# Designs tried in a protein design run: peptides against a protein of PDB entry 3T7K. Part 126

Target 1, 248 residues: chain A of PDB entry 3T7K
Amino acid sequence: KAEKILARFNELPNYDLKAVCTGCFHDGFNEVDIEILNQLGIKIFDNIKETDKLNCIFAPKILRTEKFLKSLSFEPLKFALKPEFIIDLLKQIHSKKDKLSQININLFDYEINGINESIISKTKLPTKVFERANIRCINLVNDIPGGVDTIGSVLKAHGIEKINVLRSKKCTFEDIIPNDVSKQENGGIFKYVLIVTKASQVKKFTKLINDRDKNETILIVEWNWCVESIFHLNVDFTSKKNVLYQKK

## One batch from the design tools (peptide; made by RFdiffusion4, then SolubleMPNN)

Design b2_p20_4_s2 (from b2_p20_4, 8 letters changed)
Fold by OpenDDE base, seed 2:
Structure b2_p20_4_s2 (fold): chain B 248 residues (1-248), chain A 20 residues (1-20)
Amino acid sequence: as target 1 above (248 residues)
Amino acid sequence: VENIPLETDEEVMEEYELPK
């Protein structure tokens, strides 16, 4: 059926998109539209798998979903597109009125606001955002909204290798893991990095660390610090935004 | 400190009408 619909066009574009959707197209696409999209080089996947070599995200805007946050870790992210790209494309293809011999839809007209060339260019870097920031091992409190598995999966996609889950009420100093990174000459390495949810946790962890290891560097942040770092694909250590405690 | 939680797809879902 798709071949008959597309036969009216003299040439077909190849968009070369391997995409996931977030905040749109929950019901998916019918079989004919999936076949049409496939013939145009557009493949839509339900979930993110590294083996699929995803290069595109469809979303109405910048979102704080697992899929959107992970899309910024694609190697590279080529396009972040509004859903209207697919809508306008399918509308043009199904239109019987237009004597169009060609599909006239440009990907660049459908970019998500706030995902600019500077962000896209950073996804071509050989390192991940937290790797560049010398953050390899973190401590994560077990009561984080969204759950430690989902949050941990996002953080791992962005270069955190080890996530230690802390039982906030029961943990001791011995439960806190160091950020074991080789001393690079020019970068402030924090020995202890923690993501927390409450001011009481800041007080607890700062006391535990300072009582046992008084001279060590500590970074305690909120989840929003991680999100902002992902959205910019850069860690700004000069900003105090979303930093709860810092000891250099 | 208002920790904005991770959004779910269901919470941010927008409806789009596909051409028939």
Scores: peptide ipSAE 0.444, ipTM 0.878, DockQ to the pose 0.876; fails the geometry check
Fold by OpenDDE base, seed 3:
Structure b2_p20_4_s2 (fold): chain B 248 residues (1-248), chain A 20 residues (1-20)
Amino acid sequence: as target 1 above (248 residues)
Amino acid sequence: VENIPLETDEEVMEEYELPK
């Protein structure tokens, strides 16, 4: 059925998109539209898997969903597009106007606001954002909204290798893991990195660490610190935004 | 500390009418 619909076009573009959707198209697409999109080189996946080599995300705007945050870890993310790209494409294809010899839709007209070429270019780097920041091992409180598994999965996608989950009410100093990164000469490596949700946790962890390991470097941040770092694909250690405690 | 929680797909879902 899709072949018959597309037969009216002399040339078909190949968009070469392997995409996921977030904040749009929850009900998916009908079989004919999926086949049409596939013939145009657009493949939509339900979930993110590394094996699929995803290069695109569809979303109405910048979102704080697992899919959106993970899409910025794609290697590379080629396009972050508004859903209107698919809508307009399918509208042109289903149009009964015989005069359309070509599909005239430019991907660049559908870019998500705030995902610019500078962000896209950083997804081509051989390293992940937290890897570049020398953050390999973190401590995460168990009462984080969104859950430790989802948050942990996002952080791992962005280069954090080890996530230690802290039972915030019961943890001791011995439960806190160091950020085991080989001392690079030129970068302030934080020995202890923690993501917390409450001011009481900041007070607890700073006391535990300072009482037992007095001279060590500590970074305690909110989840929003991670999100901002992901959205910019850069960790700004000069910013105090979303930093709850820092000891250099 | 307003930790904006991780958004779910359901929470941020916008409706798009696909052409028939």
Scores: peptide ipSAE 0.445, ipTM 0.878, DockQ to the pose 0.877
Fold by OpenDDE base, seed 4:
Structure b2_p20_4_s2 (fold): chain B 248 residues (1-248), chain A 20 residues (1-20)
Amino acid sequence: as target 1 above (248 residues)
Amino acid sequence: VENIPLETDEEVMEEYELPK
């Protein structure tokens, strides 16, 4: 059926998109539209798998969904596109208007606002954002909204190797893992990195660490610090935004 | 600490009419 619809075009573009959707197309696509998109080199996947070599995200805007956050870890993210790309594409294809010899849709016209070339270029880097920041091992409180598994999965996609889940009410100093990174000269290396949800946790963990080792470097942040770092594909250690406690 | 949680797809879903 799709072949018959596409037969009216003399040349078909190959967009070479392997995409996931977030915040759009919940009901998916019908079989004909999926086949059409596939013939145009657009493959849409339900879930993110490393084996699929995803290079595109469809979303209405910058979102804080697992899919959107993970899309910024694609190698590379080629395109972050608004859903209107697919809509306009399918509209042109289903249009009964005469001799459309070519599909004329430019991917660049459908870029998600705020995902610029600078962000896309950083997805081509050989390292992940937290890896570049010398953050390999983190402590995560167990009461984080969204759950430790989802949050942990996002953080791992961005180069965190080890996530230690802290039981905020029962944890001791011995439960806190160090961020084992080799001292590189030019990066603020924090021995203890913690993601917390409450001011009481800041007080608790700061006390636990400082009572055992007064000279250790500590970074305690909100989830929003991670999100902002992901959205920029850069960790700004000069910013105090979303930093709850810092000891250099 | 007002931590904006991770958004779900359901929470941020926008409706798009696909052409028939």
Scores: peptide ipSAE 0.445, ipTM 0.879, DockQ to the pose 0.863
Fold by OpenDDE base, seed 5:
Structure b2_p20_4_s2 (fold): chain B 248 residues (1-248), chain A 20 residues (1-20)
Amino acid sequence: as target 1 above (248 residues)
Amino acid sequence: VENIPLETDEEVMEEYELPK
C-alpha cells in the first residue's frame, strides 16, 4: 500500500533517522504510515537500545523524561525534532494533489527549541558529559524521586560507570564509595560525589566523610544539577546552582 | 532542596492528529 502511495513522487528523500518519541505518539503509527516512514529512511523505535544506533528524538519541547535525557547521549544525536515533522510529512504524502513531484519538508524547520547546533556538536565528542567532568563513581540516595534504576540508567548513559545506592537512614562512612579517577592536571576531581534529596542527608554525609577522611574533596548535588549538566552537555564547576555542598 | 522528579511520558503527552 505504501509503495502505491509513494509511486507518485519522482524522488524520495532519505532522512536517515533512527528515532524514539517522548511526549508524543503514545498510540504509535498504523502499519501503512510505518512503511511510508521506513521508505523515507525514518525508523521509530519504542525503547532506547544501544544496538539500534539511535540518532534522533521526537518531542514537543525539552523534557525531563528518561528518553529525552538519554537522547542527549546518542552518538551522535543528529536531530531533535518536533512531532509536526512527521505530521506534515504524512499530510503531504497522503495529499491527493497530483502535481507533487517531490516531498518538500526540511528537517531544520522542525528543530526543538533550545536544542541548538552547539548541543548537537557536543554529542559528536568521543566522551560523555560526566566522563569529561571526571565523574566515574557516584553515590545516590535510595529515596530519590523517579527511582534509583531510572536515574541510574540516565547517569550511566552519560558516562557514569558505577552507581552506589545509599540507604539514607542506615548508611555509614564505609557504604560511601570514592570516585576513582586518575588525577588529571586541569580538572577538578572530587573524591566523593553524592546526589541527595534532603538537607538532612547533606549534614549526615558531610559529617561522616569529614570525620573519617577530613582532607578529601566532596561534591554533594541535587538531581537538577545532573539534569542541567545533561541539557548543556557540560558540567560547570564554577556554578553553585543545585550544589548543596562543595569542598575543594 | 527542590529535587525535580523525572517526568513520565504520560505526564508530558501532547495529542497529535495523524492524517487519514
Scores: peptide ipSAE 0.444, ipTM 0.880, DockQ to the pose 0.864

Design b2_p20_4_s3 (from b2_p20_4 with I1V N2E Q7E H15E D20K)
Fold by OpenDDE base, seed 2:
Structure b2_p20_4_s3 (fold): chain B 248 residues (1-248), chain A 20 residues (1-20)
Amino acid sequence: as target 1 above (248 residues)
Amino acid sequence: VENTPLETEEEVLEEYELPK
């Protein structure tokens, strides 16, 4: 059926998109539209898998979904597009009125606001954002909204190798893992990195660490510190925004 | 400290009408 619909076009574009959707197209596409999109080099996947070599995300705007945050870890993210790209494309293809011999839809007209070339260029870097920041091992409190698995999955996609889950009420100093990174000359390496939800946790962990290891470097942040770092694909250690405690 | 949680797909879903 798709072949008959597309036969009216002399040339078909190949968009070379391997995409996921977030905040749109929850019900998916019918078989004909999937076949049409496939013939145009557009493959839509339900879930993010590294093996699929995803390069695109469809979303109405910048979102804080797991899919959107992980899309910024694609190698590279080539396009972040509004859903209207697919709508206009399918509309043009299904239109019987247009004597169009060609599909005239440009990907660049559908870019998500705020995902600029600077962000896209950083996804071409050989390292992940937290890897560049010398953050390899973190401590995560077990009461984080969204759950430790989802949060942990996002953080791992962005270069955190080890996530230690802390039972906030029961944990001791011995439960806190160090950020085991080799001393690089020019980067402030924090021995202890923690993501927390409450001011009481800051007081607890700062006390535990300072009582046992008084001279060590500590970074305690909110989840929003991670989100901002992901959205910028850069960790700004000069900013105090979303930093709850810092000891250099 | 207002931790902005992850958004769920259900919270951010916009409806788009596919051409028939």
Scores: peptide ipSAE 0.521, ipTM 0.892, DockQ to the pose 0.878
Fold by OpenDDE base, seed 1:
Structure b2_p20_4_s3 (fold): chain B 248 residues (1-248), chain A 20 residues (1-20)
Amino acid sequence: as target 1 above (248 residues)
Amino acid sequence: VENTPLETEEEVLEEYELPK
């Protein structure tokens, strides 16, 4: 059926998109439209898997969904596109009025606002954002909204190797893991990195660490620090935004 | 401490009409 619909076009583009959707198309597409999209080199996946070599995200805007945050870890992310790309494409294809010999839809007209070439270019880097920041092992409080598994999965996608979950009410100093990174010359390395949800946790963990491991470097942040770092694909250690405690 | 959680798909969902 798709072949018959597409037969009116002399040439078909190959968009070479392996995409996931977030904040759009939750009901999916009908079989004919999926086949049409596939013939145009657009494959949409339900979930993110590394084996699928995803290179595209469809979203209405910048979102804080698991899918959107993980899409910035694609190798590379080629395109971050508005859903209107698919809508306009399918409209043109299904239109009987358009005597168009060619599909005239340009991907660049549908870029998500705020995902610019500077962000896209950073997804081509051989390292992940937290890897570049010398953050390999973090401590995460167990009461984080969204859950430790989802948050942990996003952080791992962005280069954190080990996530230690802290039971905020019961944890001791011995439960806190160090960020085991070899001192690189010229990089600020924090021995202890923690993501917390409450001011009481900041007070608790700073006391535990300072009492037992004096003079060590500590970074305590909120989740928004991670999100901002992901959205910029850069950790700005000069910013105090979303930093709850820092000891250099 | 303002902790913005992850957004769920349900929270951010926009409706798009597919052409028939």
Scores: peptide ipSAE 0.523, ipTM 0.893, DockQ to the pose 0.901
Fold by OpenDDE base, seed 4:
Structure b2_p20_4_s3 (fold): chain B 248 residues (1-248), chain A 20 residues (1-20)
Amino acid sequence: as target 1 above (248 residues)
Amino acid sequence: VENTPLETEEEVLEEYELPK
């Protein structure tokens, strides 16, 4: 059926998109539209898998969904596109106007606002954002909204190797893992990195660490610190935004 | 400390009409 619909075009573009959708197309696509998109080099996946070599995200805007945050870890993210790209494409294809020899839709016209070339270029870097920041091992409180599995999955996609889940009410100093990274000269290496949800946790963990080792470096942040770092594909250690406690 | 949670797909879903 799709072949018959596309037969009216003399040339078909190959967009070379391997995409996921977030905040759009929840009901998916019908079989004909999927086949049409596939013939145009647009493959949409339900879930993010590393094996699929995803290079595109469809979303109405910048979102804080698992899919959107993980899309910034694609190698590379080639395109972050508005859903209107697919809509306009399918509209042109289903149009009964006689003499459409070519599909004239430019991907660049559908870029998600705020995902610029600077962000896209950073997805071509050989390292992930937290890897570049010398953050390999983190402590995550168990009461984090969104759940430790989802949050942990996002953080791992961005180069965190080990996530230690802290039971905020029962944890001791011995439960806190160090960020085991080799001292590189030019990076603020924190021995303890913690993501917390409450000011009481800051007080607790700061006390636990300082009572055992007064000279250790500590970074305690909110989830928003991670999100901002992901959205910029850069960790700004000069910013105090979303930093709850820092000891250098 | 108000942590903005991770958004769910349900919370951010926008409806788009696909052409028939």
Scores: peptide ipSAE 0.522, ipTM 0.892, DockQ to the pose 0.883
Fold by OpenDDE base, seed 5:
Structure b2_p20_4_s3 (fold): chain B 248 residues (1-248), chain A 20 residues (1-20)
Amino acid sequence: as target 1 above (248 residues)
Amino acid sequence: VENTPLETEEEVLEEYELPK
């Protein structure tokens, strides 16, 4: 059926998109539309898998969904597009106007506001954002909103190798893992990195670490510190925003 | 400490009419 619909066009674009959707198209697409999109080089996947080599995200705007945050870890993210791209494309294809020799839809007209070329260019780097920041091992409190599995999955997509979950009420110093990274001359390395939800946790962990390992570097942040680092694809260690405790 | 949770797909879902 798709072949008959597309036969009226002299040339078909190849968009070369391997995409996921977030905040849109929850019900998916019918078989004909999926076939049409496939013929145009657009493949839509239900879930993010590294093996699929995803390069595109469809979303109405910048979102804090798991899919959106993980899309910024694609290698590279080529396009972040509004859903209207698919809508307008399918409208043009299903149009009964006989005289359309070519599909006239430009990807650049559908860019998500706030995902600029500076962000896209950073996804071409050989390293992930937290890898570049020398953050390999983190401690995460078990009472984090969104759950440790989802949060942990996002952090791992962005280069954190090890996530240690801390039982906030029962944890001791021995439960806290160090951030095991080689000393680089030009980068702030924190021995202990923690993501917490409450001021009481800051007091607890600072006391535990300082009582047992007084001379070591500590970074305690909110989840929003991670989110902002992801959205910028850069860790700004000069900013105090979302930093709850820092010892250099 | 304002820890903004992850948004769910249900919370951010916008409806789009697919052409017939």
Scores: peptide ipSAE 0.523, ipTM 0.893, DockQ to the pose 0.885

Design b2_p20_4_s4 (from b2_p20_4 with I1V N2E Q7E H15E D20E)
Fold by OpenDDE base, seed 2:
Structure b2_p20_4_s4 (fold): chain B 248 residues (1-248), chain A 20 residues (1-20)
Amino acid sequence: as target 1 above (248 residues)
Amino acid sequence: VENTPLETEEEVLEEYELPE
C-alpha cells in the first residue's frame, strides 16, 4: 500500500533519522504510515538503546522527560524536531489534490525552540557532559522524586559511571563514596559529589564529611543542577544556581 | 528546596491528529 502511495513521486528524500518520540505520538503510527516513514529513511523506536544509534528526538518543546534528557547524550544528536514535521510530511504524501512530483518538507523548518546549533555541536564532542566536568562517581539520595533508577539512567547516559544510592536516614560516613578521578591540573575536582532533595540532608552530609575528612572538597546539588548542566551540555562551576553546598 | 522532578510522558503528552 505504501509503495502505491509513494509511486506518484519521482524522487523520495532520505532523511536518515533514527528517532524516539516524547510528549507526542503515544499511540504510535499505523502500519502504512510506518512503512511510508521507513521508505523516507525515518525510523521511530519505542525506547532508547545505544545499539540503535539514535540521532533524532521528536517533541513539541524542550521537556524534562527521561527520553528528552537522554536524547542530548546521542552521538551525535543531529535533529530535535517538532511533531508537525511528521504531520506535514504524511499530509503531503496522502494528499490527492496536490500535483506535487516531489516532497517539499525541510527538516530545518521544524527545529524545537531552544535546541540550537551550539547545543547540537556539543553532542559531537568525544566526551559526555559530566565526564568533562570530572564527575565520575556520585552519591544520590534514595528519596529523589522520579526514582533512583530513572535519575541514575539519565546521569549514566551523560557520563556518570557510578551511582551510589544513600539511605538518607540511616547512612553513615562510610556509605559515602568518593569521586575517584585522577587530578587534572586545571579542573576543580570535588572528592564528594552528592545529589540531595532536602536542606536536612545537606546538614547531615556536610557534618559527616567535615567531621571525618575536614580538608576535602564537597559539592552538594539539587536535581535541577544536573538538568541545567544537561540542557547546556556544560557544567558551570561559577554558578551557584541549584548548588546547596560547595567547599573547594 | 524545590526539586523539579522528571516529567512523565503522561504529564507532557500533546495530541496530534494523523491524516487519514
Scores: peptide ipSAE 0.516, ipTM 0.888, DockQ to the pose 0.881
Fold by OpenDDE base, seed 1:
Structure b2_p20_4_s4 (fold): chain B 248 residues (1-248), chain A 20 residues (1-20)
Amino acid sequence: as target 1 above (248 residues)
Amino acid sequence: VENTPLETEEEVLEEYELPE
């Protein structure tokens, strides 16, 4: 059926998209439209798997979904596109009125606002954002909204190797892991990196660390610090935004 | 401390009409 629909076009584009959707198309596509999209080099996946070599995200705007945040870790992310790309494409294909010999849909007309070439270019870097920031091991409080598994999965996608989950009410100093990174010349390395949810946790962890491991470097941030770092594909250590405690 | 959680798919879902 898809072949018959597409037969009216003399030439078909190959968009070469391996995509996931977030904030759109939750009901998926019918079999004919999936086949049409596949013939145009557009493959849509339900979930993110490294083996699929995903290179595209469909979303209405910048979102804080797991899928959107992980899409910025694609190697590379080629396109971040609005859902209207698919809609307009399918409309043109199904249109009986258009005597168009060619599909005239340009991917660049459907870019998500705020995902520019500067962001896209950073996804081609050989390292992940937190890897570049010398953050390999973090401490995460167990009461984080969204859950430690989901948050941890996003952080791992962006280069954090080890996530230590802290039981915020019961943890001791011995439960806190150091960020085991070799001192690079000219890089600010924090020995202890923590993501927390409450001011009481800041007070607790700063006391525990300072009492037992004096004069060590500490970075305590909220989740938004991670999100902003992901959205920019850069950690700005000069910014105090979303930093709850810093000891250099 | 402002902690914005991850958005769920349900929270951010926009409806798009697919052509028939």
Scores: peptide ipSAE 0.519, ipTM 0.890, DockQ to the pose 0.914
Fold by OpenDDE base, seed 4:
Structure b2_p20_4_s4 (fold): chain B 248 residues (1-248), chain A 20 residues (1-20)
Amino acid sequence: as target 1 above (248 residues)
Amino acid sequence: VENTPLETEEEVLEEYELPE
């Protein structure tokens, strides 16, 4: 059926998109539309897998979904596109206008607002955002909204190697893992990096660490610090935004 | 500390009409 629909075009574009959708197309696509998209070099996947070499995200806007946050870790993210790209494409293809020799849809017209070339260019870097920031091992409180598995998966996609889950009420100093990174001269290396949800946790962890080792470097942040770092594909250690405690 | 949680797909879902 798709072949018959596409046979009216003399030339078909190859968009070379391997995409996931977030905040759109929850019900998916019918078999014919999937086949049409596939013939145009658009393959949509239900889930993010590293083996699929995903290079595109479809979303209405910048979102804080697992899929959207992980899409910024694609190698590279080539395109972040609005769903209207697919809608307009399918509308043109299903159009009964006899004289459509070519599909004329430009991917650049459908860019998600706020995902600029600067962000896309950073996805071509050989390192992940937290790897560049010398953050390899973090401590994550177990009461984080969204769950430790989802949050942990996002953080791992962005170069965090080890996530230690802290039981906020029962944890001791011995439960806190160090960020084991080699001292690079020019990067603010924090020995202890923690993501917390409450001011009481800041007080607790700061006390536990300072009582055992007074000279250690500590970074305690909110989840929003991670999100902003992901959205910018850069960690700004000069910003105090979403930083709850910092000791250099 | 108001941590904006991770958004779920259900929370951010927008409906798009696919052409028939």
Scores: peptide ipSAE 0.518, ipTM 0.889, DockQ to the pose 0.876
Fold by OpenDDE base, seed 3:
Structure b2_p20_4_s4 (fold): chain B 248 residues (1-248), chain A 20 residues (1-20)
Amino acid sequence: as target 1 above (248 residues)
Amino acid sequence: VENTPLETEEEVLEEYELPE
């Protein structure tokens, strides 16, 4: 059926998209539309897997979903597109107007606001954002909204290798792991990196660390610090935004 | 400390009508 629909076009574009959707198309597509999209080089996946070499995300806007945050870790993310791209494409294809010899849809007209070429270019870097920031091992409180598994999965996608989950009410100093990074000469490495949800946790962890390891560097941040770092694909250590405690 | 939670797919879902 898709072949018959597409046979009216002399030339078909190949968009070369391997995409996931977030905040749109929850019900998916019918079999004919999936086949049409596939013939145009658009493959949509339900879930993010590294093996699929995803290069595109469809979303109405910048979102804080797991999929959106992980899409910024694609190697590279080629396109972040509004759902209207697919809608307009399918509308043109299903149009009974015989005169359409070509599909005239430009991907660049459907870019998500705020995902610019500068962000896209950073996804071509050989390293992940937290890897570049010398953040390899973190401590994450167990009461984080969204859950430690989802948050942890996003952080791992962006180069954090080890996530230590802290039982915020019961943890001791011995439960806190150091950020085990080889001292690079030119970068302020934080020995302890923690993501927390409450001011009481800041007070607890700063006391535990300072009482036992008095001279060490500490970074305690909110989840929003991670999100902002992901959205910019850069860690700004000069910013105090979403930093709850910092000791250099 | 306003930790903006991770958004779920259900929370951010917009409906798009696919052409028939």
Scores: peptide ipSAE 0.518, ipTM 0.889, DockQ to the pose 0.882

